# Ledger of designs, part 143: peptides against a protein of PDB entry 9IZ0

Target 1, 345 residues: chain A of PDB entry 9IZ0
Amino acid sequence: ITCLGSNGHTYKQLVKGGNDDLRQDAVMEQVFEQVNGFLRSYRKTSQRNLSMRTYKVIPLALKTGVIEWVQDTIPLGEYLDSAHKVYHPKEWSLSTCRKLIAEKQMEDLETRLKVYDLVCRHYRPVFRHFFLESYADPVQWFTTQTNYARSTAVASVLGHVLGLGDRHGQNILIDKTSGEVIHIDLGIAFEQGKKLPVPECVPFRLTRDVVDGMGITGVEGVFRRCMEFTLETLRREEDSLLSVLEVLRYDPLFSWLISPLRRMKKQKMQLENFNQPESGNITTDASRDPKIQRNNVSGESEAERAILKVRQKLSSTLSVEASVGELIRIAQDPSYLALMFCGWS

## One batch from the design tools (peptide; made by RFdiffusion4, then SolubleMPNN)

Design b2_p17_1_s2 (from b2_p17_1, 10 letters changed)
Fold by OpenDDE base, seed 5:
Structure b2_p17_1_s2 (fold): chain B 345 residues (1-345), chain A 17 residues (1-17)
Amino acid sequence: as target 1 above (345 residues)
Amino acid sequence: KDLSGLEKEYLELLELR
């Protein structure tokens, strides 16, 4: 929808309807704003302008609302598909790679690793070209690549701690002006991504293209250090962060569980994306959600389990450096990436 | 080109290594 604001400016807005829990998105954005307050308060994070990029979510009803469309953005997956066709026109298509991985999704780890390695050889990273194409000035190029690595580091730590799922290339926007990442569709949190038809096994998205965008240093530089500073800040503010999450425990409209209907919709979208090029028309078919009586008792127990997992992820049993090192290792491990829906890009 | 044929040939090449 395009709206004329009272200030005379025209704003593009995305209306989400039906099965998208915009209240969950709005709540997660509120958590991100609180975390951004913590990041501004600590010298190590403030000096680097570390933040989770947020967007305005206006819930209009229980499952409907308006999202502010972030202008001057592109989905990571849209850029990567277009750039791969330009830079590697002799390599496999994204649809070919998806098909091969899907055909072997029920096979053993050894077979899935062989297929993943094959796909990786026939689909090379291209995301470095985003910065090289968009920024002719070397200072702008370096600044935007640095902003990308910083924002990806914040999103990776916070996404791991909150257990943010469904981090595919269409749910990660790139700001063309700053190079920063913007995470959208926050309806899968607190490790509910492990309940998807293809379970999420990585703590955050750190695929070969996500790393290629960091330039010649890859994860070894701005990204790793910014993850460390972000995790150090979140560990210091553990009680404050847990207090924000406890407020959500008492919100009867917040869902700590993925809805069966959202799970089925994501399953259908994953299956349909094997057979059709992504025509960006999200036709929200208005299937009436049956009145699932949310037993309040089950929601409280899930909230308690989610908060306990957040506390465990903020544990100081390992150093910040050791914890970040392990997260980076797991997020890049072929044994996990071979199990993902799209682990090669 | 049949992707199943290329996959089979490549899996056979990987089993031979």
Scores: peptide ipSAE 0.015, ipTM 0.539, DockQ to the pose 0.031; fails the geometry check
Fold by OpenDDE base, seed 1:
Structure b2_p17_1_s2 (fold): chain B 345 residues (1-345), chain A 17 residues (1-17)
Amino acid sequence: as target 1 above (345 residues)
Amino acid sequence: KDLSGLEKEYLELLELR
């Protein structure tokens, strides 16, 4: 829909409904706005204009609302699929890569590593071309690539600290004007991604294409340093961040747990991406509710555990440099990426 | 070789190791 704002500007709005909890997105965007306040207050982050890019979410009901359409964006996964076909037309398709990873999903780590390596050899990184194609001016190219590395660093630290999940290429937008990343669909937070049918094992998305977009230095230089400055800011503002999260503990509309319906939807989407449409009437008799032990862990006990986990991630036991170094190592580790739904791109 | 034929050959090689 198109809405006229009180300021006389026309805004394109996406009405989102169904199983997507826009209240979760709206609450997480409020947390990002508070974190952006901390990043503006600290010299090392403010001097670099470090921020988590936000979008406006107006929840109309628990699962219905209006999302501000971010103009001039593209999903990372959409760009990568298109660019890979252009630059590597003789390599495997994304569907082929997904199929091979799926077929060996139940195998041991050694087998999954062999499949991951094989997929990586037949699906090479292309995301550097986003910047090379889009920006003919060298200053614009350098600026946008720098903005990408900076925004990815902020999103990586914040995504780790808040335990953001479901960070697939369709939930990460690239701003074509600034090169900044915009994270959408924030309903998987506080490590609830570990409860997905394919558990998330990485602290944030740092796949080969995410790194290729950083240019010749990869994770070294701008990205690493901006992660360090972001983590240093969040450690400094730990009590302020925890106070923001404590307010959410008492929001009866905020779910600290992944919705069973959302988990089932993600399970179906994962399975449907693996099953060729064999025309068989598999009457999925929805009646066998696997006894998910309803550990009636009160939403309060999950909130307390989530806040404790955030505090643990902000611990000053290791230096900022050592902590960031370990996060970057884990996020690129093939032993974790081979376990992911799409760890190769 | 068709990519599908390479996929199969590589899967067979992965099962033999």
Scores: peptide ipSAE 0.016, ipTM 0.568, DockQ to the pose 0.034
Fold by OpenDDE base, seed 3:
Structure b2_p17_1_s2 (fold): chain B 345 residues (1-345), chain A 17 residues (1-17)
Amino acid sequence: as target 1 above (345 residues)
Amino acid sequence: KDLSGLEKEYLELLELR
């Protein structure tokens, strides 16, 4: 929907219908605003203008709301699909790569690694071209690439700490003016991505294309250092961050669990993307097995476990450098990326 | 100038800041 604001500007608004809990997005955006407060208070992060880019979410009802669509953005996945067709027209299509990974999703790790390597050889990184195409001035090119690496670093640390899931290329927007990343669709948090039909095994998205956008240094330099400064800030503000999350513990409408509807929607979208015929035997009867004791793991017990995991991720057991080094290693590890729905791009 | 040389020069300038 395009709405004319009282200021005479037209805003593209995405009305998410019925199935996306915009309240979870709104709550996560509030957490990001608080974290942005911490990043502004700390010298090392403030001097670099480190922030999680936010968007306005206005929940209108339990299942309806207006998302202020960020102007001048493109989904990372939309850019990458278009750019691969231009720069590598002889390589495999994204659909071919997806299909091959999904056909082998039940195979052993060794087989999945071979498939991942094969896909990687037929689908090369192109995201560096975003900056080269968009910015003819070398200073603008470098500034926007730096802003991309900085914003990706903040989002990577914060995404790990809060356990943000479903970080695919359609849920990551690129601001065409600043080069900054904007994370959308925040309804999979607190490691609920591990409960998806294809579990998320990486702490954040650091695929080959995400790295290619950082330029010749890749993850080294700006990205690594900005992750370190961000994690250092979050460790200092641990009690403040935990206090913000404790407020959510008492929000009766905040779901610490992935909704069954969202899980089913993700499963369906995965199947539709593969042109797999609806095996009509997603019988409604799996909802009727009474032996899935809903262990009334009270929403409180899930909240407590989520907060405990956040605290564990903020622990000072390892240095900031060692912790960031391990996160970067895991996020780029083929043994994890080969298990992902889309780990090659 | 090789884009790689410009990137390196700018990275060095940012590391100094």
Scores: peptide ipSAE 0.017, ipTM 0.451, DockQ to the pose 0.013
Fold by OpenDDE base, seed 2:
Structure b2_p17_1_s2 (fold): chain B 345 residues (1-345), chain A 17 residues (1-17)
Amino acid sequence: as target 1 above (345 residues)
Amino acid sequence: KDLSGLEKEYLELLELR
């Protein structure tokens, strides 16, 4: 839907059906706005304008909400598929890579690592070209690449701390104007991604293409330092962040558990993405969730476990530098990436 | 111009800020 704002601007709005998903997105966006408040309060993060890029979620009715569609964005996965065909036309197709990974998904780690390495050799990174193509001015190119590395660092720390799942290339948008990342479809949080049919094994998405967009230094420099400053800020604001999450414990509309239907839907989408060669527009037709009696008692115990996990991730047992170093290592580890749905790009 | 040299100079400038 296109709506005319009171300011005379037209806003493209995505109408998603299904109240539960939009409420989870709206809650996570509220958490991100609180975190953005913390990032603005500390000199090291404020001086760098570190923020999680947010979008407005307006739940209108029980089955309809309006998501502000971020203008001038592209899904990371859409760009990477198109760019790979241009820059590496002799390499394997995304469908070939997906098929080989899928055919070996039930094999041992050694076999999966061999397949992952083979796929990586036949599907090379291209995301550096996003910045080179989009920005003819060297200052603009550098500024946007910096904004990308900064925003990816913030999103990586927050994604780890909040246990954000389903961070595939269609749920990560790139702002073509700023180079910033925008995370969408936030309904898999608090490590519920580990309950997916393909369990999430990485703390955040740091694939070869995500790194290739950071330029010649890769993860070293801007990205690493911005992760460190973000984690330092979150550790200082631990009690404030935990207080925000405790409010969600009492929200009867917030689900700390992935719904069986949402899990099945994500499973089906993963399987369909293996069988269909085209990057089909994931039309999020939210089917009618039957009134599953939410056992309230299970929700509270899962909220406590989630909050405890957030506290553990904010622990000062390791230095900020050591903690960030380990997160970066794990996020790039082939032994985890080979287990992912799309760990090669 | 070697984009890698410009990237390094600007990274050094950002690290100083």
Scores: peptide ipSAE 0.016, ipTM 0.404, DockQ to the pose 0.013

Design b2_p17_1_s3 (from b2_p17_1, 12 letters changed)
Fold by OpenDDE base, seed 1:
Structure b2_p17_1_s3 (fold): chain B 345 residues (1-345), chain A 17 residues (1-17)
Amino acid sequence: as target 1 above (345 residues)
Amino acid sequence: RVLTGLEKLYEELEKLR
């Protein structure tokens, strides 16, 4: 839809209808706006213009809302699939890689690591080319790559602290003008990604292509330092951040749990991305509700557990440098990436 | 010319990883 604003500007907007609760996205965007306030107040982060990129979400109902269309963006996964076909036309397709990982999903870690390594050898990183192709001016190239590394660092720390899930390449947009990352579809937070059919086991997305976009230094430079400054800011503002999250504890519209419907939808989408449509009418009789023991963990108890987990992630027991070092190590560990839906790119 | 130089630098650094 295109709306004319009271300021005379036309805004393209995405009307999202369906089982996606846009209130979760709107609440997470409000948390990001508060965090952006903290990042602006701290000298080390403000001097670098560190922020989580936000987008406007207007929830209209449980299943309907308007999302700001972020102009001049591309999904990371869309760019990577396109660029990989151009730069590595003799390597495996994304569908081939996905199939091989899926076929071994129930195997032991050793077998999954061997398949992950095999996929990695046949699907090389290409995300460096985004910056090399898009920016002919060396100053613009350097600036946009720096903005990418900075925004990825902020999103990585914040994504870890808030336990953001479902961070696949279609839920991460790249701004073609600034090089900044924009995280979308924020309805899996507070470690609910661990409840997905393929559990998320990394703190944030730091795959080979995510690193390739950081330039010559990879994680060792702008990215690491900006993670450190971001974590230092969040530790300083711990009580302020926790106070923002406590307001959400009392929001009857906020769900601290992934809905069974959203979990099933994500499961179905994962399975459909693995099955080429052989034209078989599988009437999946949805009648076998596995007795998920409704541990009636009150929404309050899950909120309390989530807030406690945020507090634990902000603990000053380890230095900022040690904490960031461990997060970067875990996020790049093949033993975790081999378990992911798409850990190779 | 600058871009082709940077691409070569990236390729050489990948060989060092």
Scores: peptide ipSAE 0.000, ipTM 0.355, DockQ to the pose 0.017
Fold by OpenDDE base, seed 3:
Structure b2_p17_1_s3 (fold): chain B 345 residues (1-345), chain A 17 residues (1-17)
Amino acid sequence: as target 1 above (345 residues)
Amino acid sequence: RVLTGLEKLYEELEKLR
């Protein structure tokens, strides 16, 4: 829809209807705004303008709401598919790579690693070209690439701590003006991505193309340092963050568990994405609402487990540097990425 | 070359912060 604002500007908005609870997205955006408050209050993060980019979500009903249409953005996956065809026209198609990974999904880790390596050799990273082609001015190029690395670092720490799932290339937008990342579709949180048909085994998305966008320093430059400062801020504000999450424990509308319907929908999408090129219009008319009696007793125990897991991720048992180092290592480990859908891009 | 110089300068500035 297009809405006329009180300022006389027209805003394009996405009306989402169906089985997805936009209240989950709205709650996660509220958590991000609180975290952005912590990042603004701490010298090391404030001096770098570290923030999680947010978008406006207005839930109208349990399954209906309005989402801000983020202007001047492109989905990461859309850019990567287009750019790969331009810069590597002799390499394998995305569909060929997806097919080969899918055909070996039930095989052992050794076989899956061999296929992952084979795919990676025939599908090289291209995301550096986003910055090189979009910004002719060297200062703009450097600023936007820096903003990308910073925003990706914040999103990576928050994604790990809050256990954000479903971080595929269509759920990560790139702001063409700032180079910052915007994470969308936040309804898989608190490690519920591990309950998907293809379990999420990495703490956040740090694939070869995500790293390629960071430029010549890769993860060892701005990205690592900004992860460290972000994690240091979150450890300092642990009690404040946990207090925000405890309020959500008592929200009867917040779902700490992935719904069976959302799990089935993601299963179908994962299976379809193995067989078809991404045509972005999946209108799945799954209108049958099973009355899931949410046993309130099970929800509270899941919330408590989720909050305990957040506390464990903020533990000061390891240094910030050691913790970030291990997260970066795991997120780039082929033994995890070879188990993931789209782990090569 | 210029871009690699800016990255290094940024790395040094970020170490001073």
Scores: peptide ipSAE 0.019, ipTM 0.524, DockQ to the pose 0.013
Fold by OpenDDE base, seed 4:
Structure b2_p17_1_s3 (fold): chain B 345 residues (1-345), chain A 17 residues (1-17)
Amino acid sequence: as target 1 above (345 residues)
Amino acid sequence: RVLTGLEKLYEELEKLR
């Protein structure tokens, strides 16, 4: 839909319907706006214009809402799939890589590492080309690549601290004008990504292509320093951030847990991304209710545990530099990336 | 020209990996 603002400007809006609860996205966007307040108040972050890119979410019903249409964006995964075919036409397809990783999903870590390494050798990074293609002017190229590294650093720290899950290439948009990242589909937070059929083991997405987009310095320089400044700001504003999260503890509409339906939907999407359409009638026999032992962990106990984990991630036990160094190390560790659905790109 | 220099620099860095 297109809306006319009170300022006389026209805004495109996406009406999202279906099975996704936009209330969780709206709450996470509100948390990001508060964090953006902290980033603007702190000298080291404000001088660099560090922010989490946000979008407006208006939940209208349990499964329907209006989302701001983010103009001039592309999903990271869409760009990478297209660019890889152009720059590496003799390498493996994304579908081939996915298939090989899936076939070994139940194998030991050593076998999964060997397959991950094999996939990495046959699917090279290409995300550097986004900046080279899109920005013919050297100043625009440098500015947008710098904005990408800064934006990715903020999103990485926030993603870790808030335990954002489901950070696959379709849930990360790239702004083609600024080079900034925009995280979408925020319905998996507070480490609920560890409860997915393929558990998320990394603190944030820092795959080879995510690093390749940072340019010649990779994770060093702009990205690392911006992570450090962001984490320093969040540690300083710990009590303010925790107070914002405590308000959500009393929101009866906020779910600290991934819904069984959302978990099943993500499982199905993971499986469907493996099936090329061979015309096999998979009769969805909806009759296997797995008796998930509802351990009656009250929603309150899950909120308390989530807030405690946020506090633990903001701990000053390690220096900012040491904490960021460890996060970067873990996020790039093949032993974790080999366990992911798409850890190679 | 600058972009072509950066492409070459990336290609050389990729040969060193």
Scores: peptide ipSAE 0.000, ipTM 0.404, DockQ to the pose 0.017
Fold by OpenDDE base, seed 2:
Structure b2_p17_1_s3 (fold): chain B 345 residues (1-345), chain A 17 residues (1-17)
Amino acid sequence: as target 1 above (345 residues)
Amino acid sequence: RVLTGLEKLYEELEKLR
């Protein structure tokens, strides 16, 4: 829909239907706004304008809400698929890569690593071209690439700390004006991504294309330093952040668990991304509710466990530098990326 | 000119990886 604002500007808005998704998105955006307050309060983060890019979410009813349309954006995955065809026209298609990974999904780690390496050799990074093609002025190029590395660093720390899942290329937007990343569809948080049919094993998305967008220094420079400053700020504000999360413990509308329906929907979408669109009318007769033993883990017990995990991730047992170093290592580890449905791009 | 220099620098750095 398009709405006229009180300022006389027209805003595009996305109307989504679905109960749990919009409330969870709205809550996570409120947490990000609070974290942005912390980032503005400390000199090291404020001097660099470090922030998580946010968008407005207004839940209207059980099944209805309005999401701000982020203008001048493109999904990372959409750009990468298009750019790969332009810059590497002789390499494998994304569908070929997905097929090879899917064919080996039940094999051992050694076999999956060999297939992942093979896919990586036939699907090279291209995301550097986003900055090179979009910005003819060297100052704009450097500024936007710096903004990308900064925003990705903030999102990576927050994504790890809050256990944000479902960070595929369609849920990460790139702002074509600033180079900043915008994370959307925040309905998988507090490590519930580990309960997906393809478990999420990485703390955040740091694939080869995500790194290629950082320029010649890759993770070494702006990205690493901005992760360190962000984590330092979150450790200082641990009690403030935990207090914000404790308010959610008593919100009966906030789901600390992935719903079985959402899990099934994500499973179907993942499988459809592996299968070519064969025009088969699979009438999914949704009638067989598998008796998932409702272990009645009270929503309170899941909230307590989630908050405890956030506290553990903010612990000062390791230095900020050591913690960031380990997160970057794990996020780039082929042993984890080879287990993902799209860990090569 | 500057962009073409950066592209070449990227191609050289990719050969060193």
Scores: peptide ipSAE 0.000, ipTM 0.383, DockQ to the pose 0.017

